Peptides against a protein of PDB entry 2YKT. Designs and how they scored, part 148

Target 1, 231 residues: chain A of PDB entry 2YKT
Amino acid sequence: SRSEEMHRLTENVYKTIMEQFNPSLRNFIAMGKNYEKALAGVTYAAKGYFDALVKMGELASESQGSKELGDVLFQMAEVHRQIQNQLEEMLKSFHNELLTQLEQKVELDSRYLSAALKKYQTEQRSKGDALDKCQAELKKLRKKSQGSKNPQKYSDKELQYIDAISNKQGELENYVSDGYKTALTEERRRFCFLVEKQCAVAKNSAAYHSKGKELLAQKLPLWQQACADPS

## One batch from the design tools (peptide; made by RFdiffusion4, then SolubleMPNN)

Design b2_p18_5_s4 (from b2_p18_5, 13 letters changed)
Fold by OpenDDE base, seed 3:
Structure b2_p18_5_s4 (fold): chain B 231 residues (1-231), chain A 18 residues (1-18)
Amino acid sequence: as target 1 above (231 residues)
Amino acid sequence: MQELVQQYLEELEKSAAE
């Protein structure tokens, strides 16, 4: 029946969220943590590299003929330090605004969805059973009427059962239909939450890239001319 | 020297933000 098919679809939506979406989201979070760790590693390694660059700048500053190049090397190191600071800020936001929040949501969601599905199933079954009962009673009544010398005695009751069946069928169909819409909305809400959090990541990433671009664009021409200028 | 460079960069950042 149409109601049975829609019921199956509804259950499948919940099943998909619980068995596909949530596990995939957990994996996404895990991959995010790995990415964060790797970027932190880059930050650490970069510090060593640019600290060594500063040392080269110190040596230049101590020289008689390359003193001004010391300042250039210091500026180069400092610009990269500033860029790295922006990366660290982005990573903090990535952790706090994306990973932590997604992790909290996915942990709570399993219990919520299980309860929601159970509630839906219980009510759906209840309505279905009530409908089946009315149908069975009508069938019994019709059998009794066929064996009776006065079939008109049962005509009013038959009409009552027919009306009841029609009403219960409509109620069941509406309930299942609403259930399906609700399930789809729950699924969409979860994807929407992910998209919103990823938008925050994108904004933070844009800020990081913008800062790097601006700092380098301002300084690079100066650095490129440093060796051409006499001391 | 590093402090001077840092100060200069901070000034540039302020100017860029305006």
Scores: peptide ipSAE 0.006, ipTM 0.241, DockQ to the pose 0.012; fails the geometry check
Fold by OpenDDE base, seed 1:
Structure b2_p18_5_s4 (fold): chain B 231 residues (1-231), chain A 18 residues (1-18)
Amino acid sequence: as target 1 above (231 residues)
Amino acid sequence: MQELVQQYLEELEKSAAE
């Protein structure tokens, strides 16, 4: 029946969230943590490289013929430091605004969804059972009427059961329909939450890239001419 | 089933407009 099919669809939405979405989200969080760790490693390695560059700048500053190149090397290291600061801000956002919040949500969600599904199933079954009972009673009444010498005695009661069945059928269909909409809304809410948190990360990532581009665009021409214009 | 999905989408559109 239409009601049964809609019921199946409703249950499938909840099952998809619980068995597909939530596990996938947990994996996404785990992969995010790995990515964060790798970026932290890059940051550490980069620090060592540019610290060594500063040392080369110190040597240039101590020379008689390359003193101005020392300043250039220091500027290169300083620009890197500023870019790194922007990267760190992006990583903070990545951790605090995306990973932590997603982890909190997914941890609580399993119990919530289980309860929501159970509530839906219980009420759906209750309405279904009530409908079945009413149908069974009508069938019994009709059998009694067929065996009676006065079938008109049962006519009013038969009409009452028919009306009750119609009403209960309508109520069940409406309940299942609303249940399906609710389930789809729950699913959409979870995807929207993910999208919104990812947007925050994207915004901070854009700021990192913009700052890097700005700083390098400003200084790179100066650095490129340093060897051509000895002091 | 498609009708139900359509009704849901309409409700979402209404909520977004409010």
Scores: peptide ipSAE 0.012, ipTM 0.385, DockQ to the pose 0.043
Fold by OpenDDE base, seed 2:
Structure b2_p18_5_s4 (fold): chain B 231 residues (1-231), chain A 18 residues (1-18)
Amino acid sequence: as target 1 above (231 residues)
Amino acid sequence: MQELVQQYLEELEKSAAE
């Protein structure tokens, strides 16, 4: 029946969220944490590299013929430091605005969805059972009427059951339909939340890349010319 | 030398912030 099909669809939405979406989201969070760790590792390794560059700058500054190149090397190290600071800010945002919030949501969601599904199922079953009961009573009444010498005695009651069945059928259909819409809304809400949090990360990532681009664009021409200029 | 380098980097940071 239409109501049965819609009921199955509704249950499938909840099932998809609980068994596919949420596990996938947990995996996404885990992969995000791994990515964050790797980027933190890059930051640490980069510090060592540019500290070594500073050392080269010190040596240049101590030389008789390359003193000005010392300043260039120091500038390179400083620009890198600023870029790395921006990266760290991006990572903080990545952690706090995406990963932590998603983790909190997915943890709470299991209980919520289970309760929501159970509530829906309970009410759906209740309405279904009530309908079945009315149908059964009508069937019994019809059997009595067929066996009776006065079938007209049961006519009014038969009409009442027919009306009740019609009303209960309509109510069940509406309930299941609304349930399906609700389930789809719940699913959409979760995807929207993910998209919104990813947008925040994207903004911060853009800021990181922009800052790096700006700093390097400003200084790179100067650095490129440094060796060509006589001391 | 390291102190001098650090001072230089700090100055650069200040100038970049202005």
Scores: peptide ipSAE 0.005, ipTM 0.228, DockQ to the pose 0.011
Fold by OpenDDE base, seed 5:
Structure b2_p18_5_s4 (fold): chain B 231 residues (1-231), chain A 18 residues (1-18)
Amino acid sequence: as target 1 above (231 residues)
Amino acid sequence: MQELVQQYLEELEKSAAE
């Protein structure tokens, strides 16, 4: 029946969230933490590289023929420091605005969804059982009427059962339909939350890339001409 | 999923080349 099919669809939405979405989200969070750790590692390695570059700049500054190149090397290291500061701000946002908030929600969600599904199933079954009972009673009444010498005495009661069945069928269909809409809303809410948090991270990432581009675009022409213009 | 990602990357490359 249409009601049974809709019921199956409703249950499948809840099951998909619990068995597919939530585990995938946990994996996403784990991969995010790994990515954060790797970026922290890159930051540390980069510091060593640019500290060594500063040392080369110091040597240039102490030379008689390459003193101005010392300033160039220091500028390169300073631009890196500024870019790194922006990266650190992006990583803080990545951790606090995405990973932490998703982790908090996903840990609580399994219990919530289980309870919601159970509540829906209990009420759906209750309404279904009540409908089945009325249908069974009507069937029994009709059998009695067929064997009776006076079938007319059962006509009023038959009409009452028909009306009750119609009403209960309508209530069940409406309940299952509303249940399906609710389940889809729950699923959409979770995807929307992920999208919104990822947008916040994307904004901070854009700021990082923009700052790096601006700083390098400003200085690179000066650095490129430094060797061609000896003092 | 892989096909969708590949299509998206190709679109980005085309946009960058223009």
Scores: peptide ipSAE 0.005, ipTM 0.336, DockQ to the pose 0.018

Design b2_p18_6_s1 (from b2_p18_6, 8 letters changed)
Fold by OpenDDE base, seed 1:
Structure b2_p18_6_s1 (fold): chain B 231 residues (1-231), chain A 18 residues (1-18)
Amino acid sequence: as target 1 above (231 residues)
Amino acid sequence: EPENPWAMSEEEIEAILA
């Protein structure tokens, strides 16, 4: 029936969230943590490299003929520091605004979805059973009427059952329809949350890339001329 | 009954469904 098919679809939405979306989201979070760790590692390794560059700058500053190149090397290291600061801000947002929030939600979602599905199933079954009972009673009544010498005796009661069946059928269909819409909303909400939080991360990432490009574009011409213009 | 971890305001829900 229409209601049965829609009921099946409703259950499938909940099952898809529980069995496909949530496990995939857990994996996504895990991959995100790995990515975060790798970027943190890059930051740390870069610090070591540019600290060593600063040391080279110090040596240049102590020389008699290369002092100006010391300043250039210091500037290179400073630009890196500023770029890394921006990266750290991006990573902080990545962790706090995306990973942590997703982890908290997905951890609790199994219990929620199980309860929500159970509640829906219980009510759906209750309405279905009530409908089935009424249909069965009507069938019994009709059998009695067919075997009776006075079938008119049952006519009013038959009409009452028909009306009751119609009302219960409508109620069941409406309930299942609403249930399906609710389930789809639950699914969409989860994807939308992911999209919105990823957008926030993307904005911060864009800021990181923009700042890096800006700083390097500003200074690179100066650095490129440093050796050609000895003091 | 457990709380919906993904609960949003009605306004937010409407925006998502629009």
Scores: peptide ipSAE 0.238, ipTM 0.759, DockQ to the pose 0.556
Fold by OpenDDE base, seed 3:
Structure b2_p18_6_s1 (fold): chain B 231 residues (1-231), chain A 18 residues (1-18)
Amino acid sequence: as target 1 above (231 residues)
Amino acid sequence: EPENPWAMSEEEIEAILA
C-alpha cells in the first residue's frame, strides 16, 4: 500500500543516517584530525627553519660587507612569523568550529536516532494495527450478515466500520507522510550543518592565503633588489 | 527522550528547507 511504501522509505532514511552518514562523518573527522596534525607539524618544522634563517641574518649584520642583507633576512623571517600566526588561527578555527562540534554531535546521534525511529515505529504500528482490526471486524460482520436471515440488521454497523476504516487509513497516511518529511529534514539538517561549518573554515583558510600573498607581494621586490644594491 | 544533537530553531529549520 501507499502507507506501507512510505513507511519503508521513512525507515530507510533513518537507517541511511545511522549506517552511512554517521560512519562517514566519523571518518571525515578522523581525516580532519590527521590533516590538522600534519599542519601542526609543518608549523613546528618551519619555526626551526626560520629561526636558523634569523641566525644567518645575525651573521650578515655582523659582517662588514653584508650588513644590509641582515635586515633582509630578518624581514623574511618576520613575514614568515606573521604568515604562520595566521595559519595557527585558521587551524584553531578548523579544530574548534568544525571538528570538535561534529565529533560531539556524531557521538550523541546514535541514541537520538534510535529513539526517534522507535517512537515513529511504535506509533505507526499502533495506527496500522487499529486499521487492521477494523478491517478484520468488517470482514467478520459481512460474513455474519451473509449467513443471516436478516442482513439488514447489520447495515448500520457495516457503515460505521467503513467510516472508521476510511478515517484510520487517512490518519495513518498522514502520520507516515509527516514522518517521512521529518526524517528527510533530519538528514538535510546534518548536511547543511556540515556545509555551513565547512564554509566558515574555508573563509578562515582564505584569510590565511590572502594575508600571506599580501605580505610577500609587499616585501619580495625589496628582497630581490637587495644583492644588486651594495652599501 | 534524548536531545537531538543537531537541533536547530524552527526558524533555522525553515531557512534550511527554503
Scores: peptide ipSAE 0.244, ipTM 0.761, DockQ to the pose 0.548
Fold by OpenDDE base, seed 5:
Structure b2_p18_6_s1 (fold): chain B 231 residues (1-231), chain A 18 residues (1-18)
Amino acid sequence: as target 1 above (231 residues)
Amino acid sequence: EPENPWAMSEEEIEAILA
């Protein structure tokens, strides 16, 4: 029946969230933590490289003929420091605003979804059983009426059961329909949250790239001219 | 009954369904 098919679809949505979405989200979080760790590693390695560049700048500053180049090398290292600070801020946001929140939600979701599905199933079954009971009673009544010399005795009761069946059928269909819409909304809510948080990550990433671009664009012409200028 | 960890306001729900 239509209600049975819609019921099956509803259960499948909940099962898909529990068995596919949530495990995949846990993996996504794990991969995010790995990515964060790798970027932190890049930051650390970069610090070593640019600290070494500072040392070269110190040597230039101690020379008689290359003092101004020492300042250039220091500026290069300083710009890197500023870029890395921006990256660290992005990573903190990535951790606190995306990974931590998703981890908390996915951890709690199993309990919630199990309870929600169980509640839906219990109510759906209750309505279905009530409908089946009325249908069975109508069938019994009709059998009694067919064997009776006075079928009019059962006419009013038959009409009552017919009305009850119609009402219960409609109620069941509406309940299952609403259940399906609710389940789809729950699924969409989860994906939408992920998209929104990824947008925040993208904005932070854009800010990081923009800051780096601006700093380098400002200084690069100066650095390129440094060797051409007479000492 | 457990709280929905992804709970949204009716307004937020309407926005995502629009």
Scores: peptide ipSAE 0.240, ipTM 0.762, DockQ to the pose 0.567
Fold by OpenDDE base, seed 4:
Structure b2_p18_6_s1 (fold): chain B 231 residues (1-231), chain A 18 residues (1-18)
Amino acid sequence: as target 1 above (231 residues)
Amino acid sequence: EPENPWAMSEEEIEAILA
C-alpha cells in the first residue's frame, strides 16, 4: 500500500542517517583533527625555520658590509610571525566552531535518532494494528451476514466499521506522510549545518590567505631590492 | 526524551524547507 511504502521510505531515511551519515561525520571529524594537527605541526616547524633566519639576520647586523640586510631578514621573520598569528586564529576557529560542535552533536545523535525512530515505529504500528483490526472485524461481520437469514440486521454495524476504517486509514496515511517529511527535514538540517560551518571555515581561511598576501605584497618589493642598493 | 542535538528554530526550519 501507499502508506506501507512511505513507511519504509521513512525508516530508510532514519537508517541512512544512523548508518551512513553519522559514521561518515565521525570520520570527517577525525580527518579534521588530523588536518588541524598537521597545521599545528607546520606552525612549529616554521617557528624553527624563521628563528634560524633571525640568527642569520643577527650575523648580518654584526657584519661591516651587510648591516642593512640584517634588518631585511628581521622583517621577513616579523612578517612570518604576523602571518602565523592569523593562522592560529583560523585554527582556533576551526577547532571551536566546527570540530567541537560537530563532535558534540554526533555523539548525542545516536541516542536521539534511536528514540525518534522507535517513537515513530511504535505509533505507526499502533495505528496500523488498529486499522487491521477494524478490517478484520468487518470481514468477519460480512461473513456472518452472508450466512444469516436476516442480513439487514448487520447493516448498521457494517457502516460503522466502514467509517472507522476510512478514518483510521486517513490518520495512518497522514501520520506516515508527516513522519516522512520530518525525517527528510532532519536529514537536510544536518547537511545544511555542515555547509554553513564549512562556509565559516572558508571565510576564515580566506582571511588568513588575504592577510598573508597583503603583508608579503607590501614588503616583498623592498626585500627584492635590498641587495641592489649600496650600503 | 533525548533532546535533538541539531535542533533549530522554526524560522531556521522554514528556511531549510524553502
Scores: peptide ipSAE 0.246, ipTM 0.761, DockQ to the pose 0.534

Design b2_p18_6_s2 (from b2_p18_6, 10 letters changed)
Fold by OpenDDE base, seed 1:
Structure b2_p18_6_s2 (fold): chain B 231 residues (1-231), chain A 18 residues (1-18)
Amino acid sequence: as target 1 above (231 residues)
Amino acid sequence: EPENPWAMSDEEIEKILA
């Protein structure tokens, strides 16, 4: 029946969230944590490299003929520091606004979805059983009527059951339809949340890249001329 | 009943369903 088909679809949505979406999301979070760790590692490694660059700048500053190049090397290291600060801000957002929130939600979702599905199933079954009962009673009544010498005796009851069946059928269909819409909404909100949080991360990432580009574009011409203009 | 971890405001729901 139409209601049975829609019921199956509804259950399948919940099952898909529980069996496909949530496990995949857990994996996504895990991969995100790995990515975060790697970026933190890059930051740390870069610090060591540019600290060493500063040391080279110090040596230049102590020289008799290359003092001005010391300042250039210091500037290069400083620009790096500013870029790294921006990266750290992005990473904080990535962790706090995306990973942590997703992790909290996915860990709680199994219990929620199980309860929601169970509630739906219980009510759906209840309505279905009530409908089946009425249909069965009507069938029994019709059999009695066919075997009776006075079938008109059962006419009013037959009409009552027909009306009851119609009403219960409508109620069941509406309930299942609403259930299906609810399930689809549950699925969609999860994906939408992910998209929205990824957008926030993307904005922060864009800011990081923009800042780096700006700083380097500003200073690079100066640095490129430093060796050609001894002082 | 457990709370929906993904619960959104009505406004937010309308936005995503539009």
Scores: peptide ipSAE 0.268, ipTM 0.798, DockQ to the pose 0.565
Fold by OpenDDE base, seed 3:
Structure b2_p18_6_s2 (fold): chain B 231 residues (1-231), chain A 18 residues (1-18)
Amino acid sequence: as target 1 above (231 residues)
Amino acid sequence: EPENPWAMSDEEIEKILA
């Protein structure tokens, strides 16, 4: 029946969230943590490299013939520091606004979805059983009427069962339909949340790249001419 | 009953389903 098919679809939505979406989301979070760790590692390694560059700048500043190049090397290290600070801000956002929130939600979702599905199943079955009972009673009544010398005595009761069946069928269909819409909404809100938080991360990432581009674009021409213009 | 960890306001739900 239509209601039975829609019921199966509803259950399948919940099953898909529990068995496909949530495990995949857990993996996504894990991959995100790995990515964060790798970028943190880059930050640490970069600090060592540019600290060493500062040391080279100090040596240049102490020289008689290359003093001005010391300032250039210091500027290079400072620009990198600023770029790296922006990266750290991006990573903080990535961790706090995406990974942490997703992790909290996915850990709680199993209990919620199980309860929601159980509640739906219980009510759906209750309505279905009530409908089946009325249909069975009508069938019994019709059999009695066929064997009776006075079938007319069952006519009012037959009409009552027909009305009850119609009402219960409609109620069941509406309930299952609403259940299906609810399940689809639950699925969609999870994806929407992911998209929204990923957009926030993307904005912060864009800010990092823009800051780096601006700083380097400003200073690079000056650095490129430094060797040609001794002072 | 457990709370929906992805709970959104009715307004927010309407927005994402539009």
Scores: peptide ipSAE 0.273, ipTM 0.805, DockQ to the pose 0.556
Fold by OpenDDE base, seed 2:
Structure b2_p18_6_s2 (fold): chain B 231 residues (1-231), chain A 18 residues (1-18)
Amino acid sequence: as target 1 above (231 residues)
Amino acid sequence: EPENPWAMSDEEIEKILA
């Protein structure tokens, strides 16, 4: 029946969230943490590299013929520091605004979804059983009427059951329909949240890339000319 | 009943789901 099919669809939505979406989201979070760790590693390694560059700049500054190149090397290191600071800000956002929030939600969702599905199933079954009972009673009444010497005795009661069945059928259909809409909304909500948070991360990432581009674009011509213009 | 971890305000729902 239509209601049975819609019921199956509703259950499948919940199952899909529980068995496909949530595990995939957990994996997504794990991969995000790995990515964050790798970037943190880059940050640490970069610090060592540019600290060493500063040392080279110090040596240049102590030289008789290369003093100005010391300043260039210092500028290179400073620009890197600024870029790295922007990266750290991006990573902070990535961690706090995306990973942490998703992790908290996905960890709690199993309990929620299980309860929601159970509630739906219980009520759906209750309404279904009530309908079945009413249908069974009508059938019983009709059999009794057919065997009776006075079938008219049962006519009013038959009409009452018919009306009750109609009402219960409608109620069941509406309930299942609403349940399906609710389930789909829950699914969409989760995806929308992911998209919105990913957009925030993307915005912060764009800021990082923009800052780096701007700083390097500003300074690179100067650095490229440094050797051609001895002091 | 457990709280919906993905609960949003009515305003947020309207914005995102409409």
Scores: peptide ipSAE 0.277, ipTM 0.807, DockQ to the pose 0.573
Fold by OpenDDE base, seed 5:
Structure b2_p18_6_s2 (fold): chain B 231 residues (1-231), chain A 18 residues (1-18)
Amino acid sequence: as target 1 above (231 residues)
Amino acid sequence: EPENPWAMSDEEIEKILA
């Protein structure tokens, strides 16, 4: 029946969230942590490189003929420091606002979804059983009426069962329909949350890149001219 | 009954489902 098919679809949505979405989300979180670790590694390695650049700048500053180049090298290292600070800020946001929140939600979701599905199933079955009972009683009544010398005696009761069946059928259909919409909404909500949080990550990333671009654009012409302008 | 970890306000729901 239509209600049975819709019931199946509803259960499948819940199962898909539990068995496909949540495990995939856990993997996504794990990959995010790996990505964070790699970026932290880049940060550390970059620090070593630019610390070494500072050392070269110190040597230039101690020279008689290259003192001004020392300042240039220091500026290069400083710009990197500022860019790196932006990256670190982005990483903190990435960890605290995306990974941590997703981890908390996915951990709790198994309990919630299991309970929600069970509640739906219980109520659906209850309504279905009530409908089946009325249908069975109507069938019994009709058999009794056919064997009776006075069938008219049962006519009113038959009409009552017919009405009850109609009402219960409608109630079941509505309940299952609402259940399906609810399940789809739950699924969509989870994806939307992920999209929204990823948008925040994208914005932070854009800010990081923009800051770096601005700083480098400001200083690069000066640095490029440094050798042409000896002291 | 466990709380929905993905629960959203009505306003938030309207925003994402519109």
Scores: peptide ipSAE 0.271, ipTM 0.805, DockQ to the pose 0.590

